# Ledger of designs, part 96: peptides against a protein of PDB entry 4BOS

Target 1, 163 residues: chain A of PDB entry 4BOS
Amino acid sequence: PVLTRTVVPADNSCLFTSVYYVVEGGVLNPACAPEMRRLIAQIVASDPDFYSEAILGKTNQEYCDWIKRDDTWGGAIEISILSKFYQCEICVVDTQTVRIDRFGEDAGYTKRVLLIYDGIHYDPLQRNFPDPDTPPLTIFSSNDDIVLVQALELADEARRRRQ
Target 2, 163 residues: chain A of PDB entry 4BOS as posed
Amino acid sequence: PVLTRTVVPADNSALFTSVYYVVEGGVLNPACAPEMRRLIAQIVASDPDFYSEAILGKTNQEYCDWIKRDDTWGGAIEISILSKFYQCEICVVDTQTVRIDRFGEDAGYTKRVLLIYDGIHYDPLQRNFPDPDTPPLTIFSSNDDIVLVQALELADEARRRRQ

## One batch from the design tools (peptide; made by RFdiffusion4, then SolubleMPNN)

Design b1_p21_8_s3 (from b1_p21_8, 6 letters changed)
Fold by OpenDDE base, seed 1:
Structure b1_p21_8_s3 (fold): chain B 163 residues (1-163), chain A 21 residues (1-21)
Amino acid sequence: as target 1 above (163 residues)
Amino acid sequence: AISAADLPVQGLDTPLPPRRP
């Protein structure tokens, strides 16, 4: 089994598309972004005490309006929210540093999903199996550290190729 | 697969990391 990257469109919503892909078991749906943006806004709006201006960099309402735009980028705030929403660890491997940032690692989730990030773009990762009849896996056990090693190897190769 | 329809949203109880570029 090998870990592979599925390239999603660079349309400012790559984070949302990538998360949707992995949590849905490998479904590529670039049209998912508007709904996911609204989900983020709904969650942010639900707790203005936590999602304060100090956290958001703008007022709660302004952030909600901002994230619902089709041209704004999601980041760590969105990943953190989506990790909790989907009750899974989201592991982001960075090709620039060859390091993994783990979101939700202390929450006790039994599942993890993986994204690859190059500083300006997110793509989802999946495990392909030798048997062509076995579909790729995007949702892993949170105890599966082999997939993290494979992600680092993939990121290191991407870095060497300047990807 | 994990579906939003199958799971309730939970609030954040830990500090958020800084946004990635």
Scores: peptide ipSAE 0.028, ipTM 0.624, DockQ to the pose 0.033
Fold by OpenDDE base, seed 2:
Structure b1_p21_8_s3 (fold): chain B 163 residues (1-163), chain A 21 residues (1-21)
Amino acid sequence: as target 1 above (163 residues)
Amino acid sequence: AISAADLPVQGLDTPLPPRRP
């Protein structure tokens, strides 16, 4: 089994496309972004006490309007929200630092998904199997530390290719 | 752009719409 990267469009919504891909078991649908942006805005708007300006960097309403634009980028706050919504750990391996940022790691989730990030773009990761009839796996056990090692190896290789 | 490193991991315990399994 090999961990591989699926390149999604660099259309400002790569985070949402990537998350959708992994949580839906490997479905590439760039058109999912507007719906996911609306979902996040709905969640944020539902709890203005928690999602304060201190957390968002802007007012609750300003954030909701901002994230629903088709040209704004998602990041840590959106990943945290999506981790909670999908009840899974979201692991982001950074090719610049060769480190993994784990979201939802202390929530007790039994599942994890993986993204790869290069500083300006997110892509989903999947495990391919030798059997061509076995579809790629995008949802892993939260106890599967091998996949994290494989993600780091993939990131290190990507880093070396850029140098 | 917002990086994954821009904000620390947050333990979000907030009301959410119906979740996907």
Scores: peptide ipSAE 0.023, ipTM 0.645, DockQ to the pose 0.024
Fold by OpenDDE base, seed 4:
Structure b1_p21_8_s3 (fold): chain B 163 residues (1-163), chain A 21 residues (1-21)
Amino acid sequence: as target 1 above (163 residues)
Amino acid sequence: AISAADLPVQGLDTPLPPRRP
C-alpha cells in the first residue's frame, strides 16, 4: 500500500475540495465548496461566544460573510470546525516543515483523514493498494500511525523536489 | 488553540499552528 496525493484545482477552495474528497472516500467534487463554506458560516454564527472577534479577527457576522466568498481561503478555523462536524481527526502534513498538524486529536474520534499543505494549497491523500480491485482508502483508523509516517515521507519527497 | 493568528491571509504563506504537545 502506497500513500499518494491527488492534486485538486487551485481555485481558492482547495481546502474544502480536499476535505470533501477524503471524508467521502475519494470523491473529487470542486462544486462542493459553496455548500461547505455555508456550513462553516452557519456553525460560526451559531456560537458567537466562542467564535468571537478575538478568535476570528473580525466580527462574527463579517467572518461569516467573508468565508462565504468564492475567493477566500479556509484555514485552521475551518479545519477545526470540519473535524468536529465530520467527527474525525484531520491530519495536515506541511511540506515546508515536514510536520503533521493534527486537528481533533483529543476528541476521541476513531477515524482520521489526511491532507497535504504547502502554505498556499491543500491536496487530499489516499492509500492505493496493489490489488487493482481494491479501491483507494481515504479514511483511516485513528490508531493507524503508519499512515502518518507515510505522509511525512511523502511531504519530505515533495520538499526535496522543490529544492 | 485557535486564534486570529491562525487565519489564512489570501496570497500569503500561512502555515498551520504547530502540533499541541
Scores: peptide ipSAE 0.029, ipTM 0.651, DockQ to the pose 0.030
Fold by OpenDDE base, seed 3:
Structure b1_p21_8_s3 (fold): chain B 163 residues (1-163), chain A 21 residues (1-21)
Amino acid sequence: as target 1 above (163 residues)
Amino acid sequence: AISAADLPVQGLDTPLPPRRP
């Protein structure tokens, strides 16, 4: 089995498309972004005490309006929210630093999904199998450390390719 | 562990997603 990258459109909503891809088992749907944005806004609006201005960098209402725009970028805050919503660990491998940031690692989730990030773009990762009739896997056990090693290898390769 | 309080915020002066801790 090999961990591979599926390139999603760079349309400002790559994070949402990538998360949707992995949590839905490998469904590429760039049209999912508006719904994903509204989902995040709904969650943030529902808990203004937790999602404070200190966390959001703007008022709760301003953030909700901002994240629902089609040209605003998601980041760590949105990943944290989506991790909690989908009840899975979201692991992001960074090609610039060749490190993995784990979101939801202390929540006790049994599942993990993986994204690859280059500083301005997110893509989903999947495990491909030698048997062509076996579909790729996007949802892994939270105990599967092999996939993390493979993600680091993939990121390192990407970094070397840019050098 | 990455707490919400430790998460970087995307400022109004930057279009880039915040770099996570």
Scores: peptide ipSAE 0.023, ipTM 0.623, DockQ to the pose 0.029

Design b1_p21_8_s4 (from b1_p21_8, 6 letters changed)
Fold by OpenDDE base, seed 4:
Structure b1_p21_8_s4 (fold): chain B 163 residues (1-163), chain A 21 residues (1-21)
Amino acid sequence: as target 1 above (163 residues)
Amino acid sequence: AISAADLPVTGLDTPLPPVKP
């Protein structure tokens, strides 16, 4: 079994496309972004005490309008929200630093998904199997730390390719 | 713990959530 990267379009919505891909078991659908942006806005709007201007850098309403634009980029706030929404760890491996940032690690989720990040773009990760009849896996056990090691190896290889 | 400064963000104008324990 090998951890592999699926390149999604760099259309400003790569984070949403990537998250959708992994949580849906390997479905590539760039058209998912508007709905996911709306989901973020809905959750942000639902808790203005937590999602305050201090946290958002904008008023709650302004942020909701901003994230629903088709040309704005999602980031750590969105990942945190989506981790909670989908009830899974979202592990992001960074090709620049060869580090993994884990979102939802303290929530006790039984599942984890993985993204690869290069500073400006997100892609989803999946495990491929030697048996062609076995479909790729995108949702892993939160106890599967081997996949994290594989993600680091993949990121390190990607980093070397840029050099 | 993960520092907010270390969190991955695609857009520089995107704020970061609070530091995670």
Scores: peptide ipSAE 0.026, ipTM 0.614, DockQ to the pose 0.028
Fold by OpenDDE base, seed 3:
Structure b1_p21_8_s4 (fold): chain B 163 residues (1-163), chain A 21 residues (1-21)
Amino acid sequence: as target 1 above (163 residues)
Amino acid sequence: AISAADLPVTGLDTPLPPVKP
């Protein structure tokens, strides 16, 4: 089995598309972004004490309006929110630094999903199996550290090839 | 955070990721 990358559209919503892909077991649906944005906005709006201006960099209301735009980018805040919502660890491997940032690592989730990030674009990762009839896996055990090693190797190769 | 220095390279085959669009 090998860890592979599915390239999603390089639109402003690649993070949401990528997260949706992995948490839904490999469903590519770029049209999911508006709903994902609304979901995040709803969560943020529901807890203004936690999602304060200090955390958001803007008022709660301003953030909600901002994230629901179709041309704004998600990042660490959104990943953290989605990790909590989907109750899974979201591991992001960065091709520029060959490092993995683990979101939700202290929450005790039993599942992890993986994204690859190049500084401006997110793609989902999946495990392909030698048997072509065995569908790819996007949701891993949080104890599966091999997939993290594979992600680092994948990122390192991407970095060496300027990807 | 986990870096390449933190985990040993297994030597497992991984495909080259495609160039992002």
Scores: peptide ipSAE 0.015, ipTM 0.521, DockQ to the pose 0.046
Fold by OpenDDE base, seed 5:
Structure b1_p21_8_s4 (fold): chain B 163 residues (1-163), chain A 21 residues (1-21)
Amino acid sequence: as target 1 above (163 residues)
Amino acid sequence: AISAADLPVTGLDTPLPPVKP
């Protein structure tokens, strides 16, 4: 398939780097993580009723301090927040299960971006074109289901290669 | 969620991921 992954550093901030990559149209900047962590902490702190201890697994304040560390992992909570912030559906294809989890699917966003996840690491996905002068695409229409099929194919191939 | 069943090629189903918060 023409959908490919760009391997980002496994530095505990791969989720943030990957999201930044796709929402910025293919810009690799591992240094973006501290600011994105702070953004998430700010959003969480702004709504302690919604982001409760039941959701966070710790107090709101403890979570905010925790997520701002450079060695803590982002996950579904952070993806959900970033989906809302960027007004974009974030689709995560899992190479272990060969499934796509869609964040923001009911929000009515017109755009979607894709990440690939192996259980411990996130990478961004992009569509390459035959014309070398056409830059890769990282932001897709939320109606583009072909890219989801391609993502599943990519994940399935990754799974088969591990067997 | 979209599964391997949606692929044009053969694939195996696997356990579901945890629910979203």
Scores: peptide ipSAE 0.021, ipTM 0.561, DockQ to the pose 0.036
Fold by OpenDDE base, seed 1:
Structure b1_p21_8_s4 (fold): chain B 163 residues (1-163), chain A 21 residues (1-21)
Amino acid sequence: as target 1 above (163 residues)
Amino acid sequence: AISAADLPVTGLDTPLPPVKP
């Protein structure tokens, strides 16, 4: 088994596409972004006390309008929200630092998904199997630390390749 | 410890996340 990167379009919505890919078991759908952006906006709007201006850097309403634009980038706020929504740990391996940031790690989720991030682009990670009849795996056990090691190795290689 | 705040947010106009408790 090899952990591999699936390159998704760099269309400002790579985070949403990548998350959708891994949580849906390997479904590549770049057209998922508008609905996911609306989902984020809906969740943000539903809790203005938590998603305050101090957290968002702008008013709640302004953030909702902003994230629904097709040219704005999602980040840690969106990952955190999506982790909660999909009830899974989202692990992001950074090729610049070769470190993994885990979102939802304290929520008691039984599953984790992995993204690779280079500072401006997100891609999903999957485990490929030698048997072509065995589909790639995108959802792992939250106790699977081996996949985290593999992700770090992949990130280190990407860093060496300047990818 | 790794915090969500340690992860860069995409986009120059995207606010930084709060420090993870």
Scores: peptide ipSAE 0.022, ipTM 0.613, DockQ to the pose 0.029

## One batch from the design tools (peptide; made by RFdiffusion4, then SolubleMPNN)

Design b1_p22_1_s1 (from b1_p22_1, 8 letters changed)
Fold by OpenDDE base, seed 1:
Structure b1_p22_1_s1 (fold): chain B 163 residues (1-163), chain A 22 residues (1-22)
Amino acid sequence: as target 1 above (163 residues)
Amino acid sequence: SKMAEKLEEEERRRKAALEAER
């Protein structure tokens, strides 16, 4: 079994496409972003006390309008929201630092998904199996630490290629 | 330039979100 990166389009919505891919078990749908953006805006609007201006960097209303645009980038705030919505831990391996940021790690989720981030672009990660008839795995046990090690190795290799 | 602005905002938001997770 090998951890593999699936390259999604760099169209400002790579985070949403990547998250959708892993939580849906490996379904590539570049057109999923508009609905996911609206979902996030709805969640943020529903809890203005938690999603404060200090966190958002703008008013709650301004953020909601901003995130629904097709040219704005999703990031850590959106990941945390999607983690809660999909009830899974989202692990992001950063190729610049070779570190993993874990979202939802204290929520008690039994499942985790993995993304790779290069400072600009997000891609989904999947586990490929030697048996060609076995589909790739995108949803892992939250106890599977081996996949985290593999993600770090993949990130380290990616970093070396850029230098 | 436009990309740079987005990156700067993302970095700010990333820090804020990580602080909220702790």
Scores: peptide ipSAE 0.029, ipTM 0.604, DockQ to the pose 0.054
Fold by OpenDDE base, seed 3:
Structure b1_p22_1_s1 (fold): chain B 163 residues (1-163), chain A 22 residues (1-22)
Amino acid sequence: as target 1 above (163 residues)
Amino acid sequence: SKMAEKLEEEERRRKAALEAER
């Protein structure tokens, strides 16, 4: 089995498309972003004490309006929110640093999903199997550390390709 | 540039989010 990336569109909503892909078991839906943005806004609005201006960089209401725009970028804040919503650890391997940031790592989730990030773009990761009749896996056990090693290898290779 | 500003803001957000996870 090998870990591979599925390149999603760079349309300001790549994070949402990527998360949707992995949590839904490999469904590519570039049109999922508007509803996911609304979902995040709803969650943020429901907990103004936790989602403070210190985190958001703006008031709670301003953030909710901002994230619902189609030209604003999702990032670590949104990943953290989506991790809680989907009740899974979201592991982001960074090709610039060859590091993995684990969102939801202390929540005790039994599942993890993986994204690859290059500083401006997110793509989903999946495990492909030799048997063509076995579909790719996007949801892993939180005890599967092999997939993290494979993600680091993939990120290191991506970094080497850039120079 | 606009891209540079976006990247700087994302770095701030990333730092804040990662700190909040701990």
Scores: peptide ipSAE 0.298, ipTM 0.843, DockQ to the pose 0.054
Fold by OpenDDE base, seed 2:
Structure b1_p22_1_s1 (fold): chain B 163 residues (1-163), chain A 22 residues (1-22)
Amino acid sequence: as target 1 above (163 residues)
Amino acid sequence: SKMAEKLEEEERRRKAALEAER
């Protein structure tokens, strides 16, 4: 099995598209972002004590209005929120540093999904199988550390291609 | 530039989120 990247559109909503792809088992839907943005805003609005200005960099209400715009970028804050919502660890391999940021790693989730990040763009990762009739896997066991090694290898190769 | 501002903001947000995760 090989870990591969699916390139999603660079339309300011690549994070949401990528997360949707992996948590839905490999469904590419670039139109998913508006609803996902609303979902995040709803979650943030529901807990203003936890989602404070210290985290958001703006008031709770300002953030909710901001994240629902179609031209604002999702990032680590949104990943953390989506990790909790989907009850899965979201692992982001960074091609600039060749490191993995693990969101929800201490939550005890049984599932993990993987994204690849280059500093401005997110793409989803999936495992392809030798059998062409076996569909790619996007949801992994949280105990599957091999996939993390494969993600690092993929990121390292991506970095080398840019150097 | 707009992109530079977005990158700077994302770096701040990433730092904050990662610190909160730990």
Scores: peptide ipSAE 0.317, ipTM 0.853, DockQ to the pose 0.055
Fold by OpenDDE base, seed 5:
Structure b1_p22_1_s1 (fold): chain B 163 residues (1-163), chain A 22 residues (1-22)
Amino acid sequence: as target 1 above (163 residues)
Amino acid sequence: SKMAEKLEEEERRRKAALEAER
């Protein structure tokens, strides 16, 4: 089995597309962003004490209006929110540093999904199997450390290609 | 540029989110 990336459109919503892909088991839907943005805004609005200006960099209301725009980028804050919503660990391998940031790692989730990030763009990761009749896997056990090693290898190769 | 501004803001947001995870 090999860990591979599925390249999603390099639009302003690549994070949302990527997260949707992995949590839905490999469904590519570039039109999923508007609803996901609204979902995030709803969650943020529901807990202004936790989602404070210190975290958001703006007022709760300003953030909600901002994230619902179709031209704003999702990032780590949105990943952390989506991790909680989908009740899974979201692991982001960074090709610039060859490190993995784990969102929800202390929440006790049994499942994890993986994204690859180059500083600008997010793509989803999946495990492909030798048997062509076996569909790719996007949802892994939170105990599967092998997939994290494979993700680091993939990121390292990607970094070398840019050198 | 707009791109540079987005990148700088994302760096701040990433730091804040990671700190909140701890």
Scores: peptide ipSAE 0.322, ipTM 0.856, DockQ to the pose 0.055

Design b1_p22_1_s2 (from b1_p22_1, 14 letters changed)
Fold by OpenDDE base, seed 5:
Structure b1_p22_1_s2 (fold): chain B 163 residues (1-163), chain A 22 residues (1-22)
Amino acid sequence: as target 1 above (163 residues)
Amino acid sequence: SEMRKRLLEEEERRKRALEEAA
């Protein structure tokens, strides 16, 4: 088995497209972003005590209006929210540092998904199998540390290819 | 690029804020 990268469109919603891809088992839907943005806004609006201005960098209402725009970018806050919503650990391998940022790691989830990030763009990761009739896997056991090693290898190779 | 550096800094800042609140 080999871990591979699926390149999604380099638009303002690559994070949402990538998360949707991995949590839905490998479904590429670049049109998923508006609904996911609304989902995040709803979750944030539902808990203004936790999602305070200190966390959001703006008022709760301002954040909700901001994240629903089609030209704003998701990041750590959105990943954390989506991790909790989908009840899975989201692991982001960074090609700039060759490190993995783990979201939801202390929640006790049994599943993890993986993204690759270059400082601007997110892409989803999947495991391909030698048997062509076996579909790629995007949802892994939270105990599968081999997939994390493979993700680091991909990130290291990506970093070497950049000047 | 300078833009990438700024985006990375913002991402790290947001992550730390969430961790401190949890």
Scores: peptide ipSAE 0.022, ipTM 0.566, DockQ to the pose 0.046
Fold by OpenDDE base, seed 1:
Structure b1_p22_1_s2 (fold): chain B 163 residues (1-163), chain A 22 residues (1-22)
Amino acid sequence: as target 1 above (163 residues)
Amino acid sequence: SEMRKRLLEEEERRKRALEEAA
């Protein structure tokens, strides 16, 4: 089995497309972003005490309006929210630093999904199997540390290609 | 949209489940 990257469109919604891909078991839906943006805005708006200006960097209302725009980029805040919503750990391997940022790591989730990040663009990661009839795996056990090692190897190779 | 409705419905179901487990 090999961990591979599925390249999604390099648009302003790559995070949402990538998250949707992995949490849905490998479903590429380029049209998912608007609804995911609205979902995030709804979650944020529903809990202004938790999602405060200190966390958002702007007022709750301003953030909700901002994230629903079709040209704004998702980041750590959105990943954290999506981790909670999908009840899974979201692991982001950074090709610039060859480090993994883990979201939801303390929540006790039994599932983890992986993204690869180059500083601006997100792509989903999947495990391919030698048997071509076996579909790729995108949802892993939170105890599967081998997939994290493979993600680091993939990121390291990506970094070398850019050097 | 139908997708938004489904996602929000799943969120509410999840919240209820968590509350019941608490």
Scores: peptide ipSAE 0.032, ipTM 0.615, DockQ to the pose 0.020
Fold by OpenDDE base, seed 3:
Structure b1_p22_1_s2 (fold): chain B 163 residues (1-163), chain A 22 residues (1-22)
Amino acid sequence: as target 1 above (163 residues)
Amino acid sequence: SEMRKRLLEEEERRKRALEEAA
Protein backbone atom coordinates (compact mmCIF):
# COMPACT_ATOMS: atom_id res chain seq x y z
CA PRO B 1 0.00 0.00 0.00
CA VAL B 2 1.28 3.43 -1.02
CA LEU B 3 0.10 6.88 0.01
CA THR B 4 -0.43 9.09 -3.02
CA ARG B 5 -1.41 12.66 -3.80
CA THR B 6 -4.41 13.53 -5.96
CA VAL B 7 -3.94 16.95 -7.53
CA VAL B 8 -7.10 19.06 -7.39
CA PRO B 9 -7.62 22.31 -9.32
CA ALA B 10 -5.44 25.19 -8.16
CA ASP B 11 -8.35 27.53 -7.51
CA ASN B 12 -9.35 29.51 -4.45
CA SER B 13 -11.40 26.54 -3.21
CA CYS B 14 -8.73 23.82 -3.20
CA LEU B 15 -9.10 23.30 0.55
CA PHE B 16 -12.81 22.59 0.28
CA THR B 17 -12.36 20.32 -2.73
CA SER B 18 -9.61 18.42 -0.91
CA VAL B 19 -11.59 17.97 2.29
CA TYR B 20 -14.66 16.85 0.36
CA TYR B 21 -12.53 14.34 -1.53
CA VAL B 22 -11.16 12.62 1.56
CA VAL B 23 -14.31 12.64 3.70
CA GLU B 24 -16.43 11.30 0.84
CA GLY B 25 -14.09 8.41 0.14
CA GLY B 26 -12.26 9.75 -2.87
CA VAL B 27 -14.85 11.74 -4.80
CA LEU B 28 -13.41 14.63 -6.78
CA ASN B 29 -16.02 17.37 -6.97
CA PRO B 30 -14.67 20.90 -7.51
CA ALA B 31 -18.27 22.14 -7.54
CA CYS B 32 -18.65 21.32 -3.83
CA ALA B 33 -17.05 24.57 -2.67
CA PRO B 34 -20.10 26.88 -2.62
CA GLU B 35 -22.04 24.50 -0.38
CA MET B 36 -19.08 23.93 1.91
CA ARG B 37 -18.54 27.68 2.21
CA ARG B 38 -22.19 28.07 3.19
CA LEU B 39 -21.82 25.24 5.69
CA ILE B 40 -18.88 26.94 7.37
CA ALA B 41 -20.68 30.27 7.43
CA GLN B 42 -23.69 28.61 9.04
CA ILE B 43 -21.58 26.98 11.74
CA VAL B 44 -19.73 30.21 12.48
CA ALA B 45 -22.94 32.22 12.61
CA SER B 46 -24.47 29.72 15.03
CA ASP B 47 -21.85 30.37 17.71
CA PRO B 48 -20.65 33.98 17.73
CA ASP B 49 -19.28 33.63 21.26
CA PHE B 50 -16.87 30.89 20.27
CA TYR B 51 -16.13 32.16 16.79
CA SER B 52 -15.12 35.60 17.98
CA GLU B 53 -13.32 38.39 16.18
CA ALA B 54 -10.12 37.27 17.90
CA ILE B 55 -10.34 33.91 16.12
CA LEU B 56 -11.79 35.10 12.83
CA GLY B 57 -9.80 38.30 12.37
CA LYS B 58 -13.06 40.09 11.59
CA THR B 59 -16.56 40.22 13.03
CA ASN B 60 -18.66 37.07 12.87
CA GLN B 61 -20.95 38.55 10.24
CA GLU B 62 -18.06 39.91 8.18
CA TYR B 63 -16.43 36.49 8.21
CA CYS B 64 -19.61 34.77 7.08
CA ASP B 65 -19.97 37.15 4.18
CA TRP B 66 -16.27 36.81 3.36
CA ILE B 67 -16.05 33.01 3.39
CA LYS B 68 -19.07 32.71 1.11
CA ARG B 69 -17.24 34.61 -1.64
CA ASP B 70 -15.97 32.37 -4.41
CA ASP B 71 -12.49 33.91 -4.35
CA THR B 72 -11.48 33.70 -0.68
CA TRP B 73 -9.08 31.12 0.71
CA GLY B 74 -9.72 28.64 3.46
CA GLY B 75 -7.17 27.98 6.16
CA ALA B 76 -6.65 26.66 9.66
CA ILE B 77 -9.91 28.02 11.02
CA GLU B 78 -11.91 26.44 8.21
CA ILE B 79 -10.08 23.14 8.65
CA SER B 80 -10.85 23.10 12.37
CA ILE B 81 -14.51 23.77 11.64
CA LEU B 82 -14.67 21.01 9.04
CA SER B 83 -12.92 18.62 11.41
CA LYS B 84 -15.65 19.20 13.97
CA PHE B 85 -18.40 18.92 11.38
CA TYR B 86 -17.21 15.66 9.85
CA GLN B 87 -16.14 14.31 13.25
CA CYS B 88 -12.67 13.33 12.10
CA GLU B 89 -9.09 14.38 12.63
CA ILE B 90 -7.72 16.35 9.69
CA CYS B 91 -3.97 15.97 9.30
CA VAL B 92 -2.19 18.45 7.04
CA VAL B 93 1.33 17.58 5.97
CA ASP B 94 3.34 20.68 5.04
CA THR B 95 5.84 20.23 2.21
CA GLN B 96 7.74 23.37 3.20
CA THR B 97 8.57 22.15 6.70
CA VAL B 98 7.90 18.39 6.37
CA ARG B 99 5.66 18.51 9.40
CA ILE B 100 2.08 17.50 10.14
CA ASP B 101 -0.49 19.90 11.54
CA ARG B 102 -3.23 17.95 13.25
CA PHE B 103 -6.71 19.37 13.65
CA GLY B 104 -9.11 17.67 16.04
CA GLU B 105 -6.38 15.50 17.54
CA ASP B 106 -7.73 15.83 21.08
CA ALA B 107 -11.41 15.47 20.22
CA GLY B 108 -11.44 11.69 20.52
CA TYR B 109 -12.27 10.98 16.88
CA THR B 110 -11.68 7.44 15.62
CA LYS B 111 -11.09 8.56 12.04
CA ARG B 112 -8.47 10.71 10.34
CA VAL B 113 -8.03 12.12 6.86
CA LEU B 114 -4.94 13.62 5.29
CA LEU B 115 -4.17 16.66 3.16
CA ILE B 116 -0.90 17.90 1.72
CA TYR B 117 -0.13 21.63 1.79
CA ASP B 118 2.63 23.60 0.05
CA GLY B 119 2.01 27.01 1.59
CA ILE B 120 -0.86 28.05 -0.66
CA HIS B 121 -2.40 24.92 -2.25
CA TYR B 122 -4.12 21.92 -0.64
CA ASP B 123 -4.38 18.44 -2.15
CA PRO B 124 -5.94 15.26 -0.73
CA LEU B 125 -4.01 12.10 0.10
CA GLN B 126 -5.14 8.51 -0.41
CA ARG B 127 -3.77 5.02 0.13
CA ASN B 128 -3.59 2.80 -2.95
CA PHE B 129 -3.58 -0.97 -2.60
CA PRO B 130 -1.77 -3.64 -4.64
CA ASP B 131 -5.09 -5.30 -5.46
CA PRO B 132 -6.53 -3.31 -8.37
CA ASP B 133 -10.03 -4.31 -7.28
CA THR B 134 -9.59 -2.62 -3.90
CA PRO B 135 -10.46 1.08 -4.11
CA PRO B 136 -8.15 3.70 -2.59
CA LEU B 137 -8.65 4.55 1.07
CA THR B 138 -9.03 8.16 2.22
CA ILE B 139 -10.40 7.63 5.74
CA PHE B 140 -7.96 6.08 8.18
CA SER B 141 -8.03 4.92 11.76
CA SER B 142 -6.84 7.55 14.21
CA ASN B 143 -4.52 4.81 15.49
CA ASP B 144 -2.90 4.35 12.08
CA ASP B 145 0.41 6.12 12.57
CA ILE B 146 1.93 4.42 9.54
CA VAL B 147 -0.07 6.71 7.29
CA LEU B 148 1.46 9.72 9.08
CA VAL B 149 4.94 8.37 8.42
CA GLN B 150 4.04 7.87 4.78
CA ALA B 151 2.69 11.41 4.60
CA LEU B 152 5.96 12.79 5.96
CA GLU B 153 7.90 10.76 3.41
CA LEU B 154 5.70 12.10 0.64
CA ALA B 155 6.22 15.67 1.86
CA ASP B 156 9.97 15.16 2.10
CA GLU B 157 10.08 13.94 -1.48
CA ALA B 158 8.08 16.96 -2.59
CA ARG B 159 10.44 19.32 -0.77
CA ARG B 160 13.51 17.71 -2.31
CA ARG B 161 12.04 18.15 -5.77
CA ARG B 162 11.56 21.88 -5.22
CA GLN B 163 14.99 22.66 -3.76
CA SER A 1 -5.45 37.02 13.88
CA GLU A 2 -3.82 36.41 17.22
CA MET A 3 -5.68 33.12 17.62
CA ARG A 4 -4.60 31.92 14.19
CA LYS A 5 -1.01 32.78 15.06
CA ARG A 6 -1.31 31.00 18.38
CA LEU A 7 -2.69 27.91 16.67
CA LEU A 8 0.28 27.78 14.34
CA GLU A 9 2.71 28.32 17.19
CA GLU A 10 1.16 25.47 19.16
CA GLU A 11 1.43 23.18 16.16
CA GLU A 12 5.09 24.08 15.72
CA ARG A 13 5.74 23.41 19.40
CA ARG A 14 4.05 20.02 19.11
CA LYS A 15 6.08 19.17 16.03
CA ARG A 16 9.35 20.02 17.76
CA ALA A 17 8.38 17.98 20.80
CA LEU A 18 7.59 14.95 18.67
CA GLU A 19 10.81 15.31 16.73
CA GLU A 20 12.87 15.55 19.91
CA ALA A 21 11.19 12.45 21.30
CA ALA A 22 11.77 10.43 18.13
Scores: peptide ipSAE 0.018, ipTM 0.503, DockQ to the pose 0.042
Fold by OpenDDE base, seed 4:
Structure b1_p22_1_s2 (fold): chain B 163 residues (1-163), chain A 22 residues (1-22)
Amino acid sequence: as target 1 above (163 residues)
Amino acid sequence: SEMRKRLLEEEERRKRALEEAA
C-alpha cells in the first residue's frame, strides 16, 4: 500500500475540505466548507465555559462570527474541535519540519486520519491499495504507526522538492 | 442546509451515546 496526497483547492477553506475528505472516506467536496464552519461555530457556541477567550483569543461570539467567514483560515483550534466532533485522532504531518502534530491523541480514539500541511495549505492523505477494486483508505487504526511513518516519508520527500 | 442539519444531528447522537456510556 502507498500513502498518497489528494490535492484540494487552494482556497481559504482547504482545512475543512481536507478533514471532510478523510472522515467521509475519501469524498472530495469543496462545497462542504461553509457548513463545516457553521458546525465549528455551533460547537464553540454550545460550550462557552470551555471555549473561553483564553482558548479562542477572542470572545466566544466574536470567534463564531469570525470562523463563519469564507476568508478566514482554520488552524489548531479548529482541528481540535473537529477531532472531538468526529471522535478521531487527526494527525497533521508538516512538510516544513517533517513532524507530525497529533490532535486528540490523549482522548482514547480508535481511529485516526491524516492531513499534510506545508505552512499555508492542507491536503488529505489516503492509502491506495494494489488491488484496483479496493477503494483507498482514509480512516486508520490509532495503532497503525506504519501510516505515520509513511506520512513522514511523504513529507520528507515534499520538503526535499522545495529545497 | 441539509448538510448542516445532518452534521448537527450526528453531533446530538454522539452526545447521547457518550451520556449513555458514562
Scores: peptide ipSAE 0.041, ipTM 0.619, DockQ to the pose 0.020

